Peptides against a protein of PDB entry 3V4O. Designs and how they scored, part 7

Target 1, 234 residues: chain A of PDB entry 3V4O
Amino acid sequence: DQPLAKDKVALLIGNMNYREHPKLKAPLVDVYELTNLLRQLDFKVVSLLDLTEYEMRNAVDEFLLLLDKGVYGLLYYAGHGYENFGNSFMVPVDAPNPYRSENCLCVQNILKLMQEKETGLNVFLLDMCRKRNDYDDTIPILDALKVTANIVFGYATCQGAEAFEIQHSGLANGIFMKFLKDRLLEDKKITVLLDEVAEDMGKCHLTKGKQALEIRSSLSEKRALTDPIQGTEY

## One batch from the design tools (peptide; made by RFdiffusion4, then SolubleMPNN)

Design b1_p8_6_s2 (from b1_p8_6, 5 letters changed)
Fold by OpenDDE base, seed 5:
Structure b1_p8_6_s2 (fold): chain B 234 residues (1-234), chain A 8 residues (1-8)
Amino acid sequence: as target 1 above (234 residues)
Amino acid sequence: MELQSYAP
């Protein structure tokens, strides 16, 4: 009855100090806050900041090594990014200007690899822009995804749109995290939780018409971040 | 309160 996770693992990446692109501020605070919340949910959390392409690829590889059958995997990214033809690309801090897909990490490729691990749940929280990169004319050919019905994408913004951070007194928070943090600990199906976050964002005058959460999911089971880990006592 | 875009 109660869905169980074999384990719960999260990789959080916040890129701020770009070498050839505008610097950001919010990822620092957002990664910190999300780390604390996910640890309360008994996630094993690896939090990293300002990763080069090499470091990002290594981090993803290490993350994948922790995944296995029934494991809940969560990838959070805050930083620069773009979306070409439905494919999301995370931009490392050492990416050139302009950057191309070869300089970035494709989220859908990571998803493909996660599916091979037979995970219980795959959650992607992407706090980045989703605008087309006109300097990248590459059409990636990705392997066909399996039908696993355990995938949830939480895009901080709509397709083709930008994501924003709120600068306040020298500190900044991403808009997405501002609302996500208030509900993340709720014992609800992850898609329901994100839907409520979307509504909260929609009610905020600051974000109306500027940023809206998009949920893309194929989740056939009532999986929640609060699901207990198999073999543990609570 | 000011918004800053994540746009590269």
Scores: peptide ipSAE 0.413, ipTM 0.905, DockQ to the pose 0.803
Fold by OpenDDE base, seed 2:
Structure b1_p8_6_s2 (fold): chain B 234 residues (1-234), chain A 8 residues (1-8)
Amino acid sequence: as target 1 above (234 residues)
Amino acid sequence: MELQSYAP
């Protein structure tokens, strides 16, 4: 019994040209390559680069409007970020130095709103650091999440750790995308796919002891990014 | 080849 998606929608955000923080390079290439792959999987993809706080919030709002019961939603982010008390914060390019939670977008808040849409699958691919932001002492009080058993987090790095991009003669992928892109089109349960990506990353000598993929999921069905859209033939 | 951290 093949799981079906009512629709498949992805929002990809790559922030590189920060005003008050170090500039990045890999998000450009990573967003481009991921866009191409997800479109091959029949996702409706919105790809955006270098978003201000205002633009990021608007993009998320528009993304949520495309979600409905049974829709697959995927959010990819590459850029600066931090994690406080298990909550992930994406940093806009116009964020001050130092930034606080009020300057950033909380991923768990987005998840809550996605759950309200009764989506079929919620996938977060977060290519950012997960270190504590010592300049943000706010303890967020988030609403309790529903038990929907359709949530997958792919963290590019471990809790409290950093994510990296490759720097050499030209533009290159971040470490996470370097391995993710080789498996993304495989017809496998999304958690199994990410587990294999984690193993591939673990074999890389460059990242041993520095960066490792973390998967956090509550997915009770064998759902894959390759799942067909209801009413369509493949 | 070098690694650049995403940390600020």
Scores: peptide ipSAE 0.423, ipTM 0.906, DockQ to the pose 0.835
Fold by OpenDDE base, seed 3:
Structure b1_p8_6_s2 (fold): chain B 234 residues (1-234), chain A 8 residues (1-8)
Amino acid sequence: as target 1 above (234 residues)
Amino acid sequence: MELQSYAP
């Protein structure tokens, strides 16, 4: 049987105008492009830019309220970030310098909360660096994740590596989005789709040996972003 | 074309 989504909801966050950290450019364009694509896929999309810690937490809370059993949830983040001990941290624009885990949003914590909603699919697209934050030696104690077999992580870069944007004539586009946008509408299992994006990215001479897409998934069903919503006709 | 890292 064709997999069905109860609903499809996406939260897109692009942080670029940091107060105490270098400003970025690509998140603006990347969020815009991804918004348009996901709407074509009948996602309900909330797109936000330059969020403080308070605003980010509120956005996540509101996002979670839209999730329920069988709902497809997609979280996209573009901005500064880091990874400590396998935990991904998104950095709000008002984060101090240096920032610590208590100043940031932990993606794995969000995943835990999404699992409690019994979602049909949890997709995380993280366009941020994955270097260790040496200023934060705290090991967060996270709640154990459930075995839901419906999780897909698309990391813009490898563990311990950096993510990049291409700047041209005042415009900037992230490397990840540059290739993702060409395939996102394809009717394929999301992990297969991302694998093809990874291959496309691997052909980029600018980032060869510097940035590579990493897919981390536990997805036991052929779930695609193109899956129809229950009770709807297309 | 120039690459800019997201790293601070």
Scores: peptide ipSAE 0.421, ipTM 0.905, DockQ to the pose 0.769
Fold by OpenDDE base, seed 1:
Structure b1_p8_6_s2 (fold): chain B 234 residues (1-234), chain A 8 residues (1-8)
Amino acid sequence: as target 1 above (234 residues)
Amino acid sequence: MELQSYAP
């Protein structure tokens, strides 16, 4: 009983060159590396860097158009972000300082839209901080999620914590991607794969007590990123 | 080796 994907589509966003916030370095290489890996897994990958709010929203819209019943959807984001009341917000490069939810993209809203597409798998890999934004006291009213049992969140860090990049000899990698890339091609249930990544990350002396991978999932089937696409030979 | 926070 090998699970099959109708198709596999990924949107990768890396924001670095913020106009009103500190610039980042790791998203560039992280997006590049993840792109290559996901393409090896036969994902259709759209990779974008330094998106404005307008561009991010358009990218998400286009991504959603590629989703349909049984399609595996993966959203990866690396950049500034925050989490308020359990809602994750991705910060566009043109976001003001301070930014508010109206300036950002809510991941949970994207999830809701993905559910409407009846996707086979929804994976979110969020390489961003999860600290509360004190400048945003808005409580978003989100649509209720369906019980689809096909959702996986890989948070680069714990709730209320920060995510980090490592800068070494001019190169920069996010902590999350540093370990994710080593296991991403493994034929394992995605939650199992991420659990192993979490253990690997936990061995990093640099991030002990600072950053730990959090897996939040509702996945009732053995779905893997390596699952073949229907109608294809493998 | 330095860690840089993604925090704004």
Scores: peptide ipSAE 0.426, ipTM 0.909, DockQ to the pose 0.802

Design b1_p8_6_s3 (from b1_p8_6, 5 letters changed)
Fold by OpenDDE base, seed 5:
Structure b1_p8_6_s3 (fold): chain B 234 residues (1-234), chain A 8 residues (1-8)
Amino acid sequence: as target 1 above (234 residues)
Amino acid sequence: MELQSFAP
């Protein structure tokens, strides 16, 4: 039988106007476009821009409250970030320079909390750089993750690499979103969908050798963002 | 068309 979602909830965060770091442009448009697409997929979408550490933590907490058994959870982040020892850190707009892990939100910690909710699907779309932060020498000790086989990471860029935005005519779009938006509504297993996005990115001359999508997944079921919500008739 | 890095 076709997988069903108990509900579908998404938190979209776009950080642009950093206080002590370079300002970005793409998150504004990217969050907007993704919001519209996910709403077409019947996601309950909370979209937020330029969040402080406090606001980001609150947003994540509120997001987690909406998750429950069988719920599809999607977290999208566009902004500054880094990756240390396989852990992804989202950087709030009020983060100091340099920032450390204590100033940022660890994605893997969020994943752990999502697993505790017994969600049906956990999707992370991270449009951020994945370079090592040399100013942060802390080694995070994370709790062991459960084997839930319902996790999908879409990294906008490769390990240790940078993510980019395209600036054109005053507007900027993230490269990841440029290709993702064309396929997001397709009724396909999310990993298959992302794989096709990866191929599209790979064919683009602009991004060859600069940015490539990385998919990290443990998804044992054919779950798609288009999966219907249980008990809902359209 | 110009690329801008998300790097901090």
Scores: peptide ipSAE 0.341, ipTM 0.887, DockQ to the pose 0.819
Fold by OpenDDE base, seed 2:
Structure b1_p8_6_s3 (fold): chain B 234 residues (1-234), chain A 8 residues (1-8)
Amino acid sequence: as target 1 above (234 residues)
Amino acid sequence: MELQSFAP
């Protein structure tokens, strides 16, 4: 049987113009490209740029309100970030220098809340660095996740590593989005799709030994971003 | 063409 989505909702966040940290360029184009692709896949897409902590938290809250049983939820983030003890933290544009966990949004906390909605699929695409933040000595105690077998993480880089953007003639694209955009519309299980993106990235001479896609998933069903929405015809 | 890290 073809898996069906109750609905498909995506929140895309691109942070570039940081107040106390280096500015980025790629998130602008990357969010734009991903928005266009996801809309072709009949996602309801909210795309936001340069969010403060307050705005990011509000955006996530509104995103969660759109989720319900069987809904596909996708969160994309491009910007500064870090990973401490397996927890991913997205950095708002107004974060202080140095930033700590209380200044940032924890992705795993968002996942917990998505699970409470009994979503059909939870996809996280994180285009950020995954290096340890030495200025944050907090060990987060997170609630245990439910066993929902519907979770996919696409990390733009490996644990402890950096993500990069390509600068060319005033324009910039993230390495992750450069390859993701070529395959995103394919009707394949999302983990298979990301695996192929990983291989494409691996053939790029620019990033060999510098950046590699990591896929972390617990997905027991053949769910794809191309899955039709229940009650609709395509 | 050059690579720019997302790291601070």
Scores: peptide ipSAE 0.353, ipTM 0.888, DockQ to the pose 0.785
Fold by OpenDDE base, seed 1:
Structure b1_p8_6_s3 (fold): chain B 234 residues (1-234), chain A 8 residues (1-8)
Amino acid sequence: as target 1 above (234 residues)
Amino acid sequence: MELQSFAP
């Protein structure tokens, strides 16, 4: 039985021109490529680059307004980030040096808010480092998550590890997106799709021992990004 | 080909 999405909405954020941190290059192309792919999958896509903290929070708020019961929500982030105590933090371009959790957006908080919308699927694709921020020793108190069995995390790298981009002939792509884009349109359960991406990425000699895709999911249904939107024909 | 970390 084919699952249906009430709607499909994606927020893509690529931060690269940081004010107080090293600049990145891959997010520009990665966001662009992912945007085009998700639109082919009939996602409503909002793509934004180089967001300040204020702008990021507003973007997330607007994204959440588009979510409702049965809606597929996808959040993609490419940029600087860190992970403390299992919580992922996206770093705005105007974040200070050093930054702390109060300067950043917590992904798990966004997830909680998505759960409140009773979404049909929550997908997070996080192309950022997952190293601990030693300058932030605070433990965030987060609201308890619901057991919704519809959550998928695709981490570009392992816990405590770094994510990388490849510079080639003036172009730059994140390692994660390099392989994700080749499979994203496949009609497969999202966790299966990501598993295949992980295998593809694992064959890259440049990142062996440095970066590996981590999939964390509780998805109990065969939901795919290719799932039709209710009331539509394909 | 150059590998660049996303680390701050």
Scores: peptide ipSAE 0.347, ipTM 0.887, DockQ to the pose 0.805
Fold by OpenDDE base, seed 4:
Structure b1_p8_6_s3 (fold): chain B 234 residues (1-234), chain A 8 residues (1-8)
Amino acid sequence: as target 1 above (234 residues)
Amino acid sequence: MELQSFAP
């Protein structure tokens, strides 16, 4: 039987113009392209750029309000980030230099809150670096996750590695989005789709040995971004 | 083509 979504909601955040850190370029185009694609998939999409810590937290709160039982939730982030002790931290544009976890948003905390909403699917697409932040020795104590078997992480890069953007003729695109956009509309289980994206990315000579997609999932059902919304004609 | 890291 075809899986159904109660609704489909996405929050896309692209941080580029950092106050105390190097500016990025790719998030602008990447957020735009992903927005258009997800809307074609009948996602309700909120796309935001250059968010402060306060604004990011508010955006996440508003995003969570749209989630409920059976709703597909997708969070995309492009910007600076780091990973400490398996926890992913998104860096707001007003983060200090150096930044610590208290200045950032923890993705796993967001996941915990999404699980409380009893969502049908939780997808995180994180286009950021995953290197350890040596300036933050804090060991986060996170709430335990539930066993919901509906979680998919698409990391633009491997643990401990960096994510890259390609600049050509004044344009910049993230490596992850470059390949993701070609397959995102395919009617496939999201983990299968991302696996194909990983293979496509692996053929890119520019990022050999530098960047590879990592898929981390606990998805026991054949859930796809193309799944129809319950109560709609399909 | 140039690669730019997202690293801070």
Scores: peptide ipSAE 0.350, ipTM 0.888, DockQ to the pose 0.800

Design b1_p8_6_s4 (from b1_p8_6, 5 letters changed)
Fold by OpenDDE base, seed 2:
Structure b1_p8_6_s4 (fold): chain B 234 residues (1-234), chain A 8 residues (1-8)
Amino acid sequence: as target 1 above (234 residues)
Amino acid sequence: MKLQSYAP
């Protein structure tokens, strides 16, 4: 039995031009290339760059409205971020310096809301740092997640570590997207696909000992980004 | 090639 998606929806956010933090370059290219790939996979893709806190929250709200029972939801983020106590925080371009949790979007809160929609698959691709933010001493109390067995996290780096982009005269990918883009169209279970990306990244001499992909999943079905949409012919 | 960290 081939798994089917009721629909496939993706929200891609790339933040580069921060007001109070170092500017980035790779998110522009990464969002563009990922958009093209996901559209080839028949995702409905909303791609946005340089979002303020207000704009990011609105984008997430609109994204959630497109989700329903059996829908595949994918959230990609590239930009500044941090991780406190296992919770991932995406940093808007207008965040103050230093930023705190109230200035940022918590990924686990988004996941909770996606679960309420009874989605068929929830994929998070987070291309951001995962270091502790020492300026944020808040211990978040999050609602317990349901056991839906349809969750996949692809972290561009390890817990407590940094993510990097390639810096040269022209535009280039971040390290994560450099390897992800070569395999994203493969018809494989999403966790298997990411595992292969992790191995490819591990062979890169530039990132050995500096950046490694981490996969966190509870996926009990062989679901792939290539899964067909119900009612459509391919 | 040089690596640029996403850390602030």
Scores: peptide ipSAE 0.400, ipTM 0.904, DockQ to the pose 0.849
Fold by OpenDDE base, seed 1:
Structure b1_p8_6_s4 (fold): chain B 234 residues (1-234), chain A 8 residues (1-8)
Amino acid sequence: as target 1 above (234 residues)
Amino acid sequence: MKLQSYAP
């Protein structure tokens, strides 16, 4: 009973060159490396860097157009972000300082739209901070999620915590991608894979007590990123 | 080594 994907589509966004916020470095190499890995897994990958709000929204819209019943959808984001009331917000490079929810993209809204496509698997890999934005007191009214039992969140950090990259003169991965990339090609249920990544990250002395991978999952089937696409040989 | 936070 090998699970099959109708197709596999990934959108990778790395924001670094913020106009009104500190610039980052790791998203460049993280997106690049993840792109290559996912393509080896036969994902159709769209990788974009330094997106404005307008561009991010367009990218998400285009991503959603590629999703359909049984399709595996993966969204990766690396950049500034925050979490208010359990909702994750990705910050575009042209976001003002301070930014509010209206300036950002809500991940849970994207999830809702993915559910409407009846995707086979929804994976979110969020390499961003999850601290509350004190400048945003808005409580978003989100549409209720369906019970699809096919959702996996890999948060680079714990709720209320920050995500980090190592300050290095050269190119280096963020903490999350540093460990994720070593296991991503393994033929394992995605939650098991992420659990192993979490253990690997837990051994990093630099982030002990500061950053830990959190897995949030409602996945009732043994779905893996390595699952073959219907109609293809494997 | 110093860490850079992704928080703005």
Scores: peptide ipSAE 0.396, ipTM 0.902, DockQ to the pose 0.912
Fold by OpenDDE base, seed 4:
Structure b1_p8_6_s4 (fold): chain B 234 residues (1-234), chain A 8 residues (1-8)
Amino acid sequence: as target 1 above (234 residues)
Amino acid sequence: MKLQSYAP
């Protein structure tokens, strides 16, 4: 009784060259490597770098158009971000300094829209900081989420903490992707896979006490990124 | 090795 996906679609966003904020390096490599891996898993992958607010919103809209009943949707984001009141905000490269929620994309709003598509699986991989943005005191009123039991959040770091990239000679991954890439192709329930990634990350001496993967999920079925697409030979 | 935070 292998779970089937109607289709598998991923949107990968890596923001590095911020106009008013510190530039990052790892998203370039991380998006590239994740793209290659997800394509091996038969995902339709759209990978974009250095998106403005307008471009990010358009990318999300286009991504949502590809979603439908039973489709696996995966959103990966690497860049600046923050978390206020349990809501995750992705920061576009043209965000002002300081930025507020109106300048950013709320992940939970995207999730709500994905639920309306009756997706088979919603995976969010958020490689960003989760610290409170003190410059944004807005309390968002979000639409209520449905109980779909098909949601997985992989946070690169724990609540209130920071995510890091390794800086040395040459190109390097962010800490999250460094470990995620080694297991992503495994035929395992996505939450189990991420749990193993969390353990691997926990063994990293560089991030001990500084960064830890957090998994937040409501996934009642054994859904894996390796699940075959309905109508295909497997 | 040096770590760079994603914090703004």
Scores: peptide ipSAE 0.403, ipTM 0.905, DockQ to the pose 0.870
Fold by OpenDDE base, seed 5:
Structure b1_p8_6_s4 (fold): chain B 234 residues (1-234), chain A 8 residues (1-8)
Amino acid sequence: as target 1 above (234 residues)
Amino acid sequence: MKLQSYAP
């Protein structure tokens, strides 16, 4: 039968104006476009730009408060980031140079907390680099994740690789969002949707050999972003 | 058209 969401909540974070790191441009437009699309999908969307560590942690906390059993949770991040030992770290705008894990937000920790909420679907769209941070020698010890089979990661780039933005006449769009926006409203299982986005990206001459979408999922049900909210009439 | 890396 048709899967139902108890509610649909999204937190979108775009960090651009870093204090001690190169400034970015695309997150502004990407967050805006994604916000509009997710609202069309009846998501409750909180969109924030240029967050400090304190603000990011607060935003995540508030986001988690909106999650509950059966709720669809989507976290989108665009900005600087890194990946150490399979753990993804989002970099706040006030992060020092160099930054360490203690200065950043670990996505896997957020996932753990989302699992505790017994959500219906957990989607992470990470538009950031995934290169190793050699200045961080910390090996995080994370709690074991539950087997919930409702997790989807959409990495804008491959492991150990960089993500890019396209700059046009002062405006910039992330490569990932450029292709994601064309399919996001499709009524398809989220992993299928992302797979098609991956193919679209793969056909682009600009990104061949430079950036490729990676999908990591454990999704045992046909969950889609278009799934209706329980108790609502359409 | 130019690509800019998100690399820190």
Scores: peptide ipSAE 0.397, ipTM 0.906, DockQ to the pose 0.805

